# Designs tried in a protein design run: peptides against a protein of PDB entry 4Y8H. Part 87

Target 1, 222 residues: chain A of PDB entry 4Y8H
Amino acid sequence: TTIVGVKFNNGVVIAADTRSTQGPIVADKNCAKLHRISPKIWCAGAGTAADTEAVTQLIGSNIELHSLYTSREPRVVSALQMLKQHLFKYQGHIGAYLIVAGVDPTGSHLFSIHAHGSTDVGYYLSLGSGSLAAMAVLESHWKQDLTKEEAIKLASDAIQAGIWNDLGSGSNVDVCVMEIGKDAEYLRNYLTPNVREEKQKSYKFPRGTTAVLKESIVNICD

## One batch from the design tools (peptide; made by RFdiffusion4, then SolubleMPNN)

Design b2_p25_3_s1 (from b2_p25_3, 18 letters changed)
Fold by OpenDDE base, seed 1:
Structure b2_p25_3_s1 (fold): chain B 222 residues (1-222), chain A 25 residues (1-25)
Amino acid sequence: as target 1 above (222 residues)
Amino acid sequence: ALNAEADRAAVDALLAARAAEAAAA
């Protein structure tokens, strides 16, 4: 997995690859690693796919109930705290490594959470097996005051670095953009760099194209 | 489990590297 988050001047972008693996085997070429916690709070997940999905759904449901009860838009820090407490309670038995990002009435936020419930804060973050490949791009090209378009490009370039250089990462780039004062923009398969070109030639030959040059009947009866 | 082994190993290695840098500082 390669997951990234990048802050920009008016929001935050997260991105992910779409490869799912089972040991050395590619299990799925187009899995979704971006999860919605709330309309304006999204999470990218690395680690155990089932755990990342389950924990984000649970926190999403609880955040929705809390938002309804308080009549307030959910805060990224509230989601972070709930995720942190949940993961800490399970002492790393839930194998979820998360980049949590969003916009709320307090601004734009980007956090990471590890399986043991530790948290980090940054302007750019990467997690997963492709994190080093992604970080090489992020550290080289990140600057302050990124535009939305520059941040999307940087995030997608960082995911592509994981796709090309990490065995655990591959296929497509998914993106979610969370800009202050706007709806979240989920860009499923924003890039599909591994789409196999349409076969320029049909390999459908008419029946009888292969001439029978020789027949031999071997009796297999003992 | 899907993705778990490679992602966990990578994150654990990153955490170990950060801890080593913090201990050397």
Scores: peptide ipSAE 0.073, ipTM 0.647, DockQ to the pose 0.883
Fold by OpenDDE base, seed 5:
Structure b2_p25_3_s1 (fold): chain B 222 residues (1-222), chain A 25 residues (1-25)
Amino acid sequence: as target 1 above (222 residues)
Amino acid sequence: ALNAEADRAAVDALLAARAAEAAAA
């Protein structure tokens, strides 16, 4: 997995690759690693895919109830705190490594959470097996006051670094843009750089390519 | 588990590297 988050001047972008793996096997070429916690709070997940999905759904449901009870838009820090407390309670047994991002009435936010419930804050973050490949791009090209378009490009370039250099990452780039004062823009398959071309060679041989040396008809009914 | 082994190893390596940097500072 390669997941990234990048803050820009008026919001935050998160991005992910779309490869799911089971050991050395590619289980899914186009899995979704971006999860909606609330309309304006999204999460990218690395680690155990089932745990990332389950924990984000659980917190999403509790955030919705909290929002209804308080008559307030959900806050990213509330989602962060709930995720942190939940993951800490399970002492790293829930294998969720998350980049949590969003916009709320207090502004734009970007956080990371590790399986043991540690949290980090940054202007740019990467997690997963492709995190070092992504971070090499982020460290090289990140600047203050990124535009939306520059941040989408930087995030997608960082995911592509994971796709090309990390065995655990591959296929497509998914993006979610959360800009202040706008709805979240979920860009499923924003880039599809691994579309397989048609095979130049056919493995269909004409009938008769292999000579039948012997034929026997056996009646199996007594 | 899907993605678990590769992602955990990478995160653990990153945490170990950060801990080593913090101990060297």
Scores: peptide ipSAE 0.027, ipTM 0.555, DockQ to the pose 0.857
Fold by OpenDDE base, seed 2:
Structure b2_p25_3_s1 (fold): chain B 222 residues (1-222), chain A 25 residues (1-25)
Amino acid sequence: as target 1 above (222 residues)
Amino acid sequence: ALNAEADRAAVDALLAARAAEAAAA
């Protein structure tokens, strides 16, 4: 997995690859690793796919209830706190590594969470097996005051570095853009750099392609 | 490093402010 988050001048972008693996096996070529916690708060998940999905759904439900109870828009720091406390309670046994991002009445936010409940903050972040490949791109090309378009490009280039250089990453780039004062823009399969080309040859061979060299009839009934 | 520390301090201040709001409610 390669997941990234990048802050820009008016919001935050997250991106992910779409490969799911079971050891050396590609289990899914086009899995969704971007999860909606609330309309304007999204996360990217690495680690155990079931745990990332389940924990984000649980916190998403609790954030909705909390929003209704408080009559307030969900805050990214509330999702961060709920996620980290839940993960810490399970002592790293919930295999969720998350980049949590969003916009709320306090602005745009980008955080990371590890399975043991530690958290970090930054202008750019990467997690997963492809995180070093992604970070090489981020460290080379990140600057202050990124535009939306520059941040989408930087995030997608960082995911592509994971796709090409990490065995655990592959297929497509998914993007979610959370801009202040706008709805979240979920760009499923924003890039599809691994589309299979047209088959040059048919696997249907003509009759007689394999010659019969010898035939023997054995009577099995005495 | 410096920008990450400033952003961490801002997060901690925001969390402290929310904890104070929750204790006052």
Scores: peptide ipSAE 0.000, ipTM 0.195, DockQ to the pose 0.031
Fold by OpenDDE base, seed 3:
Structure b2_p25_3_s1 (fold): chain B 222 residues (1-222), chain A 25 residues (1-25)
Amino acid sequence: as target 1 above (222 residues)
Amino acid sequence: ALNAEADRAAVDALLAARAAEAAAA
């Protein structure tokens, strides 16, 4: 997995690759690693795919209930705290590594969470097996005051670094853009750089291409 | 488990590196 988050001047972008693996096997070529916690709070998940999905759904449901109870838009720090406390309670047995991002009435936010419940903050973050490949791009090209377009480009380039250099990452780039004062823009398969070209030749050989070298008739009933 | 081993190892290694940097500072 390669997941990234990048802050820009008026919001935050997260991106992910779309490969799911089971050891050396590609289980899914086009899985979704971006999860909605609330309309304007999204996360990217690395680690155990089932745990990332389940924990984000659980916190998403609890954030919705909390939002209804408080009559307020949910805050990214509330989602962060709920995720942190839940993951810490399970002492890293829930294999969820998350980049949590969003916009709320306090602004734009970008955090990471590890399975043991530690949290980080940054202007750019990467997680997953492709995180070093992504971070090499981020460290080289990140600057303050990125535009939306520059941040999407940087995030997608960082995911592509994972796609090309990490065995655990591949296929497509998914993006979610959360800009202050706008709805979240979920860009499923924003890039599809691994579309296989049409095969130049058909491997359907004409009937009779394999010569019959020997034929024997065996009478089984004497 | 899908993705679990490679992603966990990479994240844990990154955390260990960051912790080492923070301890050296």
Scores: peptide ipSAE 0.034, ipTM 0.538, DockQ to the pose 0.908

Design b2_p25_3_s2 (from b2_p25_3, 20 letters changed)
Fold by OpenDDE base, seed 1:
Structure b2_p25_3_s2 (fold): chain B 222 residues (1-222), chain A 25 residues (1-25)
Amino acid sequence: as target 1 above (222 residues)
Amino acid sequence: ALDLEADRATVDALLAERAAAEAAA
């Protein structure tokens, strides 16, 4: 899995790959890892897909009820705290890692939550098995005052870096854009890179076949 | 009860610290 978040001048973008794996096996090529908590608050999930879905649905329902009761738009920090408390209560029995992002009356927000309940805040974040490759792209190209289009490109480039460098990441790139004063834009399959699965040419070399990768002919002149 | 105001102040402080660290790098 590779998930990223990127803040821009008027909002936040989150993106994810769509590969689901069970050990060394690709189980699904089009797994949705972006989940709606509220109309303007979304999360990207890494870890056990079932855990992330269950947690986000529960918090989404509670936030909706709270919003209705208070007649106030949901806040990203409220979602963050509810998620943190829930994950901490289960002391890592829930194998969920989340990027939580959104817009509310206080502005745009981007947070991460680890399975043990720790939280981080930033202008850009990456989680998952491809997170190091994604972070290298983010650190190299992130700047202040990104446009919406620049942020979408940066997030998608970061996910692609994760896809190319991590076997656990792959297939398509999903994007969700949350801009202040607008509805969330969910761009499912924003990129469909023909990541040629590097065919692990399981060169089942028959037992006894040595793959000669390089022959150097050294002319020994007498 | 979630003290949303206290939580917001904490988030704003963390963002300010990060912005300062990025400006110093």
Scores: peptide ipSAE 0.006, ipTM 0.348, DockQ to the pose 0.048
Fold by OpenDDE base, seed 2:
Structure b2_p25_3_s2 (fold): chain B 222 residues (1-222), chain A 25 residues (1-25)
Amino acid sequence: as target 1 above (222 residues)
Amino acid sequence: ALDLEADRATVDALLAERAAAEAAA
């Protein structure tokens, strides 16, 4: 799994890969890892897909009830607190890490939550098995005054880096854009990097040619 | 009751710490 969040000048972007793995097996090539908590608050889940979905649905329901009761737009910090409390309460039973992002009357927000209930805050974040490769891209290209388009590109490039460098990440890139004053834009399969299996074109080699399948140059330093 | 003020203060503190760390880096 690779999940990322990127703040831009007028909002926040989250992105995720779509690969689900069960050990060495790719279980699903198009698993949705972006979840709606409220119309303007979304999360990206790393860990067991079932755990992240269950947690986000529960928090979403509670936030909706709270919003109705208070007659206020949901706040990202409210979602954050509820998620933290839930993850902490069930520590060791829920293998979930989350990036929580959204827009509310106080602005745009981007947080990460670890399974033990710790929270981080940032202008860019990455989680999952591909997070190191994603973070390298984010650190190299993030700047304070990103446009929406630059943030989407940066987030998607970071996910792609995770996909290329992590066997647990792959397939497509999903993106959710939360811009201040707008509805959330969920871009499922924003990128479908066809891993063109370089089908080794069966070059019919002439009779007597041995196909070199793999050349590894091992420099033995004497 | 969600102590939204306490949580906001925590978030603001974390943001400030990060900004300070980035400025020191």
Scores: peptide ipSAE 0.005, ipTM 0.348, DockQ to the pose 0.049
Fold by OpenDDE base, seed 5:
Structure b2_p25_3_s2 (fold): chain B 222 residues (1-222), chain A 25 residues (1-25)
Amino acid sequence: as target 1 above (222 residues)
Amino acid sequence: ALDLEADRATVDALLAERAAAEAAA
């Protein structure tokens, strides 16, 4: 997994790859790792997919209820606190780590939360097995006062660095843009760099090459 | 009780520290 967040002049962008793996096998090429907590608060999830989904749904429901009772727009810091408390309380039972981002009446926010409940704050963040490759791009190209378009590009470039350099990351790039005063813009499959070029229908095998017509992987569990 | 104020202060402090570090870099 590679997940990133990038602050820009008027909001925040989060992005993720779409690969899911089960051991050495690519289980899903189009896994959604961006999740809505509220209309203007989103997270990028990594770790155990089931844990990420369960946590984000729980917090989303609680934030919605809180917003209804208070007649206030949800705050990113409220989501952060609830997520942090939940992840800390259930340390060792939940394998989720998150980038949490959004816009609220107090501005734009970008946070990360680790499974053990530690949090970070910044103008740019990366998590996952591809995070080092992503961070190298972010550190090299992040600047203050990014435009929306520059931030989307930077986030996408960082995810692509993860895709190219990490076996655990791959397939497509999903993006969510949260701009102050606007609705969140979820860009599912914003980039599809691994769209299989049309299988060249004619692999010209060199003369004398035996084509493997069928491969059966038999797991012999003794 | 959600101590949103304490968390906000922590976030603001961390942001200020980062901004200061970036301005010094």
Scores: peptide ipSAE 0.006, ipTM 0.337, DockQ to the pose 0.045
Fold by OpenDDE base, seed 3:
Structure b2_p25_3_s2 (fold): chain B 222 residues (1-222), chain A 25 residues (1-25)
Amino acid sequence: as target 1 above (222 residues)
Amino acid sequence: ALDLEADRATVDALLAERAAAEAAA
């Protein structure tokens, strides 16, 4: 998994790859890793997909109830604290890492949450198995006062770096844009990069080895 | 009770420190 968040001049973008894996096997090429907590608060999930979805749905329901009760727009910090408390309660038994982002009456926000409930704050963040490759792109190209379009491009380029350099990341790029004073824009499959088949490095197989030209993994459910 | 104001002040302080560090680099 590769997930990123990038702040821009008037909001925040989050992006994710769409690969799901089961061990060494690609289980799904188009897994959704961006989840809505509220209309203007979204998260990207890394780790166990089921845990990420379950946690975000629970917090989303609680935030909705709280918003209805208070007659106030949900705040990103409220979602952050609820997620933090929930993850801390389970002391790492939940295999979820999150980037939480959104806009509220107080502005735009970008946070990360680790499985043990620690939080970080930044103008750009990356998590998952492809996070190092993504961070290298972010650190190289992030600047202050990014436009919306520059931030979408930067986030997408960072996810692509994860896709190309991490076996746990792959397939498509999903994006969610949260701009102040606008509705959230969820861009499912914003990029569908044809993963260039890694040019099989000419492994000079020893004489007598049949080159495997194509492997198809068939999940045989016994 | 979530002290949302205290949490915001903490976030704003962290962002200000980061912005200052980035401006000094």
Scores: peptide ipSAE 0.007, ipTM 0.341, DockQ to the pose 0.044

Design b2_p25_3_s3 (from b2_p25_3, 19 letters changed)
Fold by OpenDDE base, seed 1:
Formats: sequence, structure tokens, C-alpha cells
Structure b2_p25_3_s3 (fold): chain B 222 residues (1-222), chain A 25 residues (1-25)
Amino acid sequence: as target 1 above (222 residues)
Amino acid sequence: ALDAEADREAVEARRRAEEERLAAL
């Protein structure tokens, strides 16, 4: 997996590749690694697929209940704290590595979470097996005061570095843009750089195309 | 025949669910 987050002047973007693996096998070529915690709070997941999905759904449900109880819009720091405490309780046995991002009444936020419940903050972040390939692009091209378009390009270029150089990453680029004062923009398959060309030949042949070279009748009853 | 097919489908559903659980991102 390659997942990234990039802050820009008026919000945050997260992006992910779409490969799932089982050891040396590509299990899914076009899985979704971007999860909605709340309408304006999204995360990207690396690690165990089931654990990333289950933990984000659980915290998403608890954030909705907390929002209703407090009469407040969900905050990214509340989701971060709930995820952190849950993952720490399970001592890294829940294999979820998350980039959590969003917009709330306090502004735009970008965090990462590791399976043992450690958390980081930054203007740009990468996680997964492709994180070093992504970070090479981020460190080379990140600047302060990015526009929305520059941040989407930087995030997508960083995911492409994972797609081309990491065995655990591949296929497509998914993007989610969270801008202050707007709805979240989920861009499923924003880039599809691995579309195979149409097959030049058909492999369907008429019945009888294979010549019979020899026939023999064998009695199978003694 | 029906029980053996239901058992195969249940084993294959468990295998798929375990494979999905073991899938790495």
C-alpha cells in the first residue's frame, strides 16, 4: 500500500493506491483504501484490510453518537483520540495504520496513526510499504501554501511513485479532497494509469479447431 | 449432495472471509 496526506492553503487531500495483496498474490486490483469516518473526516488505511475497515467503521459510529450527544460537528482530533485509544488497548494486534484527515469548525487537520496507538502530525505524510517511494516525491516537491490543484497533483504523483516502485502498491489512484466550507470530494479512480490495451486477438476458436492426431479405444472392464 | 454442496459453500465462504481478513493493503 501507498497512502498519503497533504495539507493545502484551504484544506487537506488524502490519496491511496488500489492494490490489495496476499503475500505474492494480487488479491484485488481495485480495492478502496479511503474510508469515511464522518462526512468531512476521511482516512486512508494500510496494514490488514479487515482491521482498517472495521476500526474506521467503529470510530465513525462512535463519532456520530458523540456529535449528536454534544450537539457539535465531528472533530478530527476526536476521531484521532478514539482511534489511538482503541489501537493502544489492543497492543498492536489490530493491524491498522491510518492517515486521518478532515475539516471541522477548528480548521483543517492531518494526522497519522500506527497500530500500537502512536500518532504523528504533519503538513505531508505517507504510510504503507510504498511510503518511502511516496516520501521521495513529497520531500522533493512539497512547499508551503499549496493550492488545491497543486496538492492533488503532489498527492497523486506521490501515489504513482508507490504504484511504479512498490510491490505492495498498484493499479489506480483514489483521492479525497476536504476543503474548508465545502463538502468532501471523493474522487474514486482519479487516475487509472494501468489500463491494459485491448487484446489484439480473440482466444475463442470454433469447435473442431484442434485436429485429432490419434484415437484409440481401450476396454476398461476386465 | 445438498449438504456436501452447502458445506463446500460454507468452507469457501469462510476461506474467502479469512482471505479478505488476511489481505494486506
Scores: peptide ipSAE 0.192, ipTM 0.541, DockQ to the pose 0.022; fails the geometry check
Fold by OpenDDE base, seed 4:
Structure b2_p25_3_s3 (fold): chain B 222 residues (1-222), chain A 25 residues (1-25)
Amino acid sequence: as target 1 above (222 residues)
Amino acid sequence: ALDAEADREAVEARRRAEEERLAAL
């Protein structure tokens, strides 16, 4: 996985690749790694796919209840606190590594969370097996006061560095943009740089293409 | 031999189930 977050002048962008792996196997070429906690609070997940989905859904449900109870829009710091307390309780056994971002009445926020419940803050962040490839791009091209368009480009370039250089990352770039005073913009498959060309050959052969060299009938009924 | 093979298959099945659970993002 390669996941990133980038703050810009009026909000925050998160992005992810779309590869899921099982050891040396590509399990899914176009999985979704961006999860909605609330309408304006999204996260990107790395680590165990089931744990990232389950923990974000659980906290999303509790954030909705908290929002209704308090009569307030959800805050990113509330989601951060709930996530870190939950992950810490499980001592790293919930394999969720998250970039949590959003907009709320207090502004725009970007955080990371590790499986043991530690949290970081930054203007740009990367996690996953592709995080070093992404961070090389971020460190080279990040500046203060990014525009929305510059931040989307920087985030997508950082994800592409993971797609090209990390075995655990691949296929497409997903983006979510959270701008102050707007709805969240979820851009599923914002970039699709790995569209396969048309297959030159069919591997459907007529019956009898492979010769039967020997036949044996084994009775398996006693 | 059969117990060691069953144990290897059980360990390998647990490893595969854990690798399936560990669908790494």
Scores: peptide ipSAE 0.191, ipTM 0.544, DockQ to the pose 0.027; fails the geometry check
Fold by OpenDDE base, seed 3:
Structure b2_p25_3_s3 (fold): chain B 222 residues (1-222), chain A 25 residues (1-25)
Amino acid sequence: as target 1 above (222 residues)
Amino acid sequence: ALDAEADREAVEARRRAEEERLAAL
């Protein structure tokens, strides 16, 4: 997996690749790694697919209940705190590594969470097996006061570095843009750089193409 | 024949569910 987050002047962008693996096998070429915690709070997940999905759904449900109870829009720091306390309770046995981002009444936020419940803050972050390939792009091209368009480009370029250089990453780029004062913009398959060309030959043979070379009838009853 | 087919389908369904659970991102 390659997942990234990038802050810009009026919000935050998260992006992910779309490869799922089972050891050396590609399990899914176009899985979704971006999860909605609330309408304006999204995360990207790395690690165990089932754990990333389940933990984000659980915290998403609890954030909705908390929002209703408090009569307030959910805050990114509330989601962060609930996630880290849950993951810490399970001592890293829940294999979820998350980039959590969003907009709330206090502004735009970007955080990361590790499976043992540690958390980081940054203007740009990367996680997963492709994180070093992504971070090389981020460290080279990140600047302060990015526009929305510059941040989407930087995030997508960082994911592509994972797609091309990490065995655990591949296929497409998914993006979610969270801008202050707007709805979240989920861009499924924002880039599809790995479209397979048409096969030069058909492998559909007529029945009987493989000749029967020999037939033998053996009586197996005494 | 019917029990052996139901058992194969149940084993294959369990295998697919375990493969999905063990998938890594």
Scores: peptide ipSAE 0.181, ipTM 0.533, DockQ to the pose 0.020; fails the geometry check
Fold by OpenDDE base, seed 5:
Structure b2_p25_3_s3 (fold): chain B 222 residues (1-222), chain A 25 residues (1-25)
Amino acid sequence: as target 1 above (222 residues)
Amino acid sequence: ALDAEADREAVEARRRAEEERLAAL
């Protein structure tokens, strides 16, 4: 997996690759690694697929209940705290590594969470097996005061570095843009750089390509 | 010899399981 988050002048973007693996096998070429916690709070997940999905759904449900109870829009720091406390309780046995981002009444936020419940804050972040490939791009091209378009490009270039250089990453780039004062823009398969060409050869031969050398009919009586 | 081989297999099985867990996504 390669997942990234990048802050820009008026919001935050997260991006992910779309490969799932089972050891050396590509299990899914086009899985979704971007999860909605709330309408304007999204996360990207690395680690165990089931754990990332289950923990984000659990916290998403609890954030909705908290929002209804408080009569307030969900806050990214509330989701961060709930995720942190849950993951810490399970001592890293829940294999969720998350980049959590969003917009709320307090502004735009970007955080990371490790499976044991540690958290980081930054203007740009990467996680997963492709994180070093992504970080090489981020460190080279990140600047203050990025535009939306520059941040989407930077995030997608960082995911592509994972796609090309990390065995655990591949296929497509998914993006989610969370801009202040707008709805979240989920761009599923924003880039599809790995569309396979038509197969040049087929191993499907006509019937009779293998000759029948001998036939015998045996009457099987009970 | 058998204990050292069983320990190597157990370490390699744990390494494979951790690599599979980290590579799953």
Scores: peptide ipSAE 0.169, ipTM 0.503, DockQ to the pose 0.040; fails the geometry check

